# Peptides against a protein of PDB entry 7PB4: the designs that were tried, part 38

Target 1, 105 residues: chain A of PDB entry 7PB4
Amino acid sequence: KMLNIKEYKEKLLSTLGEFLEDHFPLPDRSVKKKKKNIQESSVNLITLHEMLEILINRLFDVPHDPYVKISDSFWPPYVELLLRNGIALRHPEDPTRIRLEAFHQ
Target 2, 218 residues: chain B of PDB entry 7PB4
Amino acid sequence: DALQMAVGYFEKGPIKASQNKDKTLEKHLKTVENVAWKNGLASEEIDILLNIALSGKFGNAVNTRILKCMIPATVISEDSVVKAVSWLCVGKCSGSTKVLFYRWLVAMFDFIDRKEQINLLYGFFFASLQDDALCPYVCHLLYLLTKKENVKPFRVRKLLDLQAKMGMQPHLQALLSLYKFFAPALISVSLPVRKKIYFKNSENLWKTALLAVKQRNR

## One batch from the design tools (peptide)

Design b1_p15_2_s1 (made by RFdiffusion4, then SolubleMPNN; from b1_p15_2, 7 letters changed)
Fold by OpenDDE base, seed 3:
Structure b1_p15_2_s1 (fold): chain B 105 residues (1-105), chain C 218 residues (1-218), chain A 15 residues (1-15)
Amino acid sequence: as target 1 above (105 residues)
Amino acid sequence: as target 2 above (218 residues)
Amino acid sequence: MKELEVLEEIYRRLS
């Protein structure tokens, strides 16, 4: 049975999600609330899946300015991972902005 | 004490606009260096100073000197290492600092209190193999971290592709040999039976200090 | 580009 394109997309999303969770999990921030006043700003890090969703959505929603500002929720190793694998690019003039790579090369 | 004042200076910055900023910096840096090489640093001191060395708060020369004296009295917190990796990726440190960090991480690996969180970074470290300057040291780190569960078909493929690109490097061969040990069915290529695993001696910078730490913790 | 093609390429580059 030819899997409908929709079913294939859903399967791919599920497979990708599982793959990202298995191989690129977030570190457990043992929030040992030791009392010392270092406001480690409890910045909630987003998953690699969520980061990719943001980048993909921006590419399709705003194709003329597909760049996303790197927020504190972006775990730096994920940013580096995407850059190293050619999945993302830094803005040439603003290193705080990244885009999804245009894979049409 | 003098060490607390020095660490405080690096953490909080100069309290007074001293006209002799460079002399004050050098004084505190020498204090940290002297204590680190003589007695080692507490885990909390390493946590603070490691972040400072990688955050780009100071110049490359200062960061390099701080990183070179990240010698534990007893243990290094894995949390400090995870945070350090994050700072490394922000892009405020030099390529030489990145190399030095991985050399440090390999040299100090046995002194890290836990490995569970560091093992979660396996995928990230594996991706860093693509950096030619980091590759020898990342291979050594992965050699220390690799468990059977980390040996996957896609990683084998990537290692073989990397070997095809870079040639038969001793550090890649060492890692591939370990992969073959855990999953012989995934590696059909005949690896030369190397009797000796040759990694670059990352420990050479800290050899004397590491011996002293091991003697104190016996 | 179809969203599907983008997802496939991301997966290919990571795996």
Scores: peptide ipSAE 0.703, ipTM 0.927, DockQ to the pose 0.348
Fold by OpenDDE base, seed 2:
Structure b1_p15_2_s1 (fold): chain B 105 residues (1-105), chain C 218 residues (1-218), chain A 15 residues (1-15)
Amino acid sequence: as target 1 above (105 residues)
Amino acid sequence: as target 2 above (218 residues)
Amino acid sequence: MKELEVLEEIYRRLS
């Protein structure tokens, strides 16, 4: 039973990862090296998969404060996507913080 | 020139010493509007001003006016559109600004230089169908973007679920008809044979400007 | 079990 659950979890993670990559890829930052010093924020955007991992980990590691601060590595369309689909919630008093929805409550 | 000064004002913000901030703002805004409607804007100017309009740096009235004059002289950079979508999601712009942006995007679609990166946003735009205010315009955008490869079973299901919730909306029916064209096996539901695809005329706001752009690019 | 349920629900909401 435990082996089956582990295998199922691994399969689900793989399937989810592929799904996220196929349907919600990051845009290629064509860093057009045009000379003008537009400090395009050199901040590396994380994948939607990585964003979800952060949110899931925070939920389980710190269940009494499951909120994650939105960093510059969080691509805004991903944040909007998660909020729109009810996967994440904004902190009621701090819009810079989001949490994973408590699906099991 | 006057346009460069105006764009610079919006980019850098109001210089501290202006006693009449509102008059200065209005002057620069009118400069941008005048050039945009007469000649169109360069791709670089659109890049700067589009981000400003969506960043929440200025009030809704100013943002709306800026967005309404995002008329290209020749082309709009795809990168500008991708960045704009990012700013749209930061939550500093109004719902009306979001609607206006999608109307603009549909109206200016043919003037965007390339579509490769915009096509990567397909999943994001599709998720935006759930917004009742955006739905008509997002359907139109998706109608323009949709390729056979985008027509997936889960998206068909979501569209049908959405139709069950909001009814047989013309814009949704148009998109479903396109989906059925690309993947008839995925849509068993009989769609009314619509002889004409009806989207809200988002282009009406820019009709004269678009004609002028097309004439300049001939 | 709880993590699996969370993953399933995320996938369900996205797909």
Scores: peptide ipSAE 0.703, ipTM 0.927, DockQ to the pose 0.352
Fold by OpenDDE base, seed 4:
Structure b1_p15_2_s1 (fold): chain B 105 residues (1-105), chain C 218 residues (1-218), chain A 15 residues (1-15)
Amino acid sequence: as target 1 above (105 residues)
Amino acid sequence: as target 2 above (218 residues)
Amino acid sequence: MKELEVLEEIYRRLS
């Protein structure tokens, strides 16, 4: 039974990962190195998969404060996507913090 | 150049020391508006000003005016659009600005140089259909973007669910009809054979400007 | 079990 749950979890993670890559890929920032000093800080955007992993881990690691601070690595459309689909919630007092929705309360 | 000074003002922000900040802002805004409507803006100018309009650096009235004059001389860079979508999601712009942006995006769609990166945003735009204020314009945008490969069973389900919730809206029907055209097996529901696709195109704020752009690029 | 349920719900909401 435990082996089946682990295998199922791995399969689900794989399926979810593929789904996220297929339907919600990051845009290729062709950073045209135009020389001008616009520090468009080459902030490495994380994938939607990585973002979800961070949110899930925080929910389980710190259940009393499951909020993650939105960093520059969080692509704003992904944040909006998660909020619109009811997957994530903004902190009521701090809009820079986001948590995974507690689906099983 | 007056335009360069105006763009530079918006990019660098108001210098704290000017006693007449509002007059200076209005002067530069009028300069941008004048050039945009007469000649159009270069792709680089649109890139800068579009981000400013959506970043929340200025008030809603200023942002609205900037966005209304995002008229290309020749083309709009798809990179500018992708960046703009990012700014739109940061939450520093008003709902009305978001609506205006999607109207602008639909109006200027043919002037965007490439569509490859915008097509990658298909899933994001599709999720934005849930916003009642954006839905008509997002449907129109998706109608322009949709290829056969975008028509997936889960998106069909979501569109049908949305139609069940919102009713048979003309813009939803237009998009569903396109989906049925590409993938008839996925849509079992009888869609009314509407010969005419009705998007809220009647108030194209840029109609005159777009005609002028097309004439200049001939 | 709780983590799996969370993953399932995320997938359900996105798909």
Scores: peptide ipSAE 0.703, ipTM 0.927, DockQ to the pose 0.367
Fold by OpenDDE base, seed 1:
Structure b1_p15_2_s1 (fold): chain B 105 residues (1-105), chain C 218 residues (1-218), chain A 15 residues (1-15)
Amino acid sequence: as target 1 above (105 residues)
Amino acid sequence: as target 2 above (218 residues)
Amino acid sequence: MKELEVLEEIYRRLS
């Protein structure tokens, strides 16, 4: 049973990763290298997969405070997507913090 | 020129020292409106002003007026649209502004220079169908964006579930009909043969402006 | 809550 669970988890992770890449890819930053000195802090956006990993890890690592601060690396449409699908919740007092929803509570 | 000064005002924000902030704002807003409706705006001007309208820098009334005058002289940059979608999700825009944006996006769709990046947002737009206020306009947008490759079993299921919840809405039926066209095997349900595809945005706020843009680009 | 169950639910909600 345990071996089957591990294999199933790996398969699910792979399937989810592919699904996220296929259906929710990041837009290609046409970084117009126009030399204008605007230090647009090239904040590298993370993938939806990476965002979910962060949220999941926080939930398990710090279950009493499962909130993650929304950084500039969080693409706003991804945040909105997770909120709309009931996958994530904003902190009631701090909208800059988000958590994974507790699906089994 | 007057337009550059107006755009610069919105970009840099009101200088603290201006006693007549509201009068100055109105002056610049009228300048933008006048140029936009007469000549259209350059892609760079739209890029700047669109972000301002959606960033929450100004009040809802101002943002609405700016968004209503986002009329291109020639083209709208796809990058501007992608950035705009991001701003919509930051939560500083009103629901009415979001609706107006999608109406604008549908109305201006043909004037967007490229569609490759917008097509990558398909999944995001599809998820927005759950918003009752946005649903009619998102359906129209998806109708314009949908390719055969986008028609997946899970999306068909979601559309049918949405139809079950919301009823047989004309905009949902239009999108489902398109899905059935691309993938008839995925949609076993008989859809009413609609002779006319009806979207609420057929009568858009920009009808006259769009005609003028098309005439200038001929 | 098992990580697997969380992943399954995320996938279910997105797909």
Scores: peptide ipSAE 0.703, ipTM 0.928, DockQ to the pose 0.349

Design b1_p15_2_s2 (made by RFdiffusion4, then SolubleMPNN; from b1_p15_2, 6 letters changed)
Fold by OpenDDE base, seed 3:
Structure b1_p15_2_s2 (fold): chain B 105 residues (1-105), chain C 218 residues (1-218), chain A 15 residues (1-15)
Amino acid sequence: as target 1 above (105 residues)
Amino acid sequence: as target 2 above (218 residues)
Amino acid sequence: EEELEVLEEIYLRLS
């Protein structure tokens, strides 16, 4: 039974990863590398998968303060996507912080 | 020139020393409006001014006026659109500005130089259908963007669920009809045979300007 | 178990 749960979790992670890559890819920034405007080039955006991992880990690691600060690596459309789908919530007093929704409450 | 000075003012912000900040702002805004409606704006000017309009740097009235004059001389860069979508999500612009942006995006769609990166935003736009204020305009945008590869079973389900919640809206029916065209096996429901696709005329605000742009680029 | 449930719920909300 435990082996089946681990295998199922691995399969789900793989399936979710593929789904996120297929339907919610990052915009290709490759075109802008040629123009010298310095400011846009420096921020590495993380994938939606990576963003979710951060939020999940924070929820389990620090359940009393499950909020993550929105960094420049967080692509704003991903934040909006998670909020709209009820996957994430903004901090009531600090809109720069988000948490994973507690689906078990 | 006067336009460069005006764009520079919006980009760099008001220089501290002007006692008449509001008069100066109005002067530069009128300059941008006049050039945009007469000749259109260069892609670089649109890139700068879209960012300003959506970043929340100025008040809603100013942002609205800037966005209304985002009329291209020739083309709009898709990169500007992708950036603009990001700014919309930061939460510094009003709901009315968001609606206006999607109306603008639909109206100016044919003047965007490329669609490859915008097509990658399909999933994001689709999620925005849940916003009642945006839904009519997002449906129209998706109608323009949708390819066969975008028509997936889960999206069909979500559209039908949305229709069940919102009712049989003309804009939803238009999008569903397109989905059925690409993937008839996924949509078993009988769609009313609508002879006319009905979207809200988002273009009405720019109708005269768009005609002028098309004439200049012939 | 709790992590699996969270992943399932995320997937269901996105798909």
Scores: peptide ipSAE 0.704, ipTM 0.928, DockQ to the pose 0.351
Fold by OpenDDE base, seed 5:
Structure b1_p15_2_s2 (fold): chain B 105 residues (1-105), chain C 218 residues (1-218), chain A 15 residues (1-15)
Amino acid sequence: as target 1 above (105 residues)
Amino acid sequence: as target 2 above (218 residues)
Amino acid sequence: EEELEVLEEIYLRLS
């Protein structure tokens, strides 16, 4: 039973990863090298997969404060996507913090 | 020139020392409006001003006026649109600004230089269908963006669920009809053969400007 | 097991 659960989890993670890459890819930052001083802050955006991993880990590691601070690495459309689909929630008093929805409650 | 000074003002913000901040703001805003409606704006100017309008740097009234004058001389950069979508999601702009942006995006769609990156946002736009205020305009945008490759079973299901919730809205019917065209096997439901696709006239705000742009680019 | 349920729910909500 445990082996089957692990294998199923691995398969699900793989399937989810592929699904996220196919349907919710990051935009190609055409860093036009042109000299204009728009410091597009070279902030590396994380993938939706990585964002979900952070949120899941926080939920399990710190269940009493499952909120993650939105950093510059969080692509705003991903945040909006998770909120709209009921996957994440904003902190009621601090809009810069989000948590994974507690689906098991 | 006067336009460069105006754009620079919005980019750098008001110089603290000016006693007449409101008069200066209005002067620069009128300069941008005048040039935009007469000649259109360069892609670089749209890039700067579009981000400013959506960043929440200024009040809603100012942001609305800036967004209304985002009229291209020739083209809008796809990169500007992608950046704008990001700013839209930061939560510093009003709901009315979001609606106006999608109306603008639909109206200016043909003037966007490329669509490859915008097409990558398909999933994001599709998720925005759940917003009742945005739904009509997002449906129109998706109607313009949808390719056969975007028509997936899960999206069909979501559209049908949305229709069940919201009723048979003309904009949803238009999008579903397009989906059925690309993938008839996925949509077993008989859609009324609507001869005319009815979207809200998003172009009405820019109708005169769009005609002028098309005439200049002939 | 709980993590798997969370992953399943995320997938269901996105797909």
Scores: peptide ipSAE 0.699, ipTM 0.926, DockQ to the pose 0.338
Fold by OpenDDE base, seed 1:
Structure b1_p15_2_s2 (fold): chain B 105 residues (1-105), chain C 218 residues (1-218), chain A 15 residues (1-15)
Amino acid sequence: as target 1 above (105 residues)
Amino acid sequence: as target 2 above (218 residues)
Amino acid sequence: EEELEVLEEIYLRLS
């Protein structure tokens, strides 16, 4: 049973990763490198997969405070997507923090 | 020129020292409105003003007026649209502004220079179908964006589930009909043969402006 | 096991 669970988990992760890449890709930032020296800190956006990993890890690592601060690397449409689908929740007092929904509670 | 000053005002914000902030705001807003409706705006001006309208920098009334005058002289950059979608999700704009944006996006769809990046947002737009206020306009947008490769079994299921929940809405039926056209094997349900595709956006706020833009670019 | 359940639920909600 355990071997089957590990294998199934790996398969699911792979399938989910592919699914996320296929259906929720990041837009290509045409960084118009117009040389205007404005160090707009080109904050690199993370993938939806990476965002989910962060949220999942936080849920399991710190279950009593499972909230993650929304950084500039979080693409707002991804945040909205997770919230709308009931995958994530905003902190009731701090809208800049989100957590993964506790599906098992 | 007056337009550059107006755009600059919105971009940089009101200079603290102006005693008549509201009069200055109104003056610049009227300048933008006048140019937009007469000549259209350059893609760069739309890029700036669209972000301002959706960023929550100004009040809802101002944002609404700015968004209503996002009329291109020639084209709208797809990058501006992608950025705008991001701003919509930050939560600083009203629900009415979101609706207006999608109406605008549908109305201006043909004037967007490229669609490649917007097409990547297909999954995001599709997820927005569950928003009752946005649903009619998102359906119209998806109708414009949908390619054969977007028609997947899980999306068909979601559309049918949505129809079961919301009833047989004309905008949902239009989208489902398109899906059936691309993938008839995925939709076993008999859809009413609608001779006319009806989207709520047939009465767009920009009808006259769009005609003028088309005439200028011919 | 709990992580697997979470992953399954995420996938189900997105797909």
Scores: peptide ipSAE 0.704, ipTM 0.928, DockQ to the pose 0.352
Fold by OpenDDE base, seed 2:
Structure b1_p15_2_s2 (fold): chain B 105 residues (1-105), chain C 218 residues (1-218), chain A 15 residues (1-15)
Amino acid sequence: as target 1 above (105 residues)
Amino acid sequence: as target 2 above (218 residues)
Amino acid sequence: EEELEVLEEIYLRLS
């Protein structure tokens, strides 16, 4: 039974990963290096999968404060997507912090 | 020139502590509006001003006026649109600004230089159908973007669920009809054969400007 | 088990 749960979890993670990659890919930042020195801080955007991993880990690692600070690596459309689908919630007093919704509570 | 000074003002803010900040703002805004409606804006100017309009740097009234004058001289950069979508999601712009942006995006769709990156945003736009205020305009946008490869069973389900909640909306029916065209096996529901695809005329705000742009680019 | 439920719910909400 435990082996079956682990295998099922791995399969689900794989399926979810593929689904996220297929339907919610990051846009290619064609950083056309045109010469103007505007240090567009090449903030590396994380994937939606990585964002979810951070939120899930925070929920389980720090359940009393499950909020993650929105960094520049968080692509705003992903944040909006998670909020709109009820997967994440903004902190009521700090809009720069989001948490995974506690689906098991 | 006057336009460069105006764009620079919006980008960098006032250089000098002007005693009459509002008058200076209005002057520069009128400069942008006049050039945009007369000649259109360069892609670089649209890139700068579009971000400003959506970033929340200025008030809603100013942002609305800037967005209304995002009229291209020739083309709009796809990168500008992708960046704009990002700013739209930061939550510093009003709901009315979001609606106006999607209306603008639909109206200016043919003037966007490329569609490859915008097509990658398909899933994001599709998720935005849940917003009642955006739904009519997002349906129109999706109607323009949808390819056969975008028509998936889960999206069909979501559209049908949305129809069950919202009723048989003309914009939703138009999108569903396109989905049925690409994947008839996924949509068993008899859709009324609408002879005319009916979207809200989002283009009406820019009708005269769009005609002028098309004439200049012929 | 709880993590699996969370993953399932995320997938259901996105798909």
Scores: peptide ipSAE 0.705, ipTM 0.929, DockQ to the pose 0.336

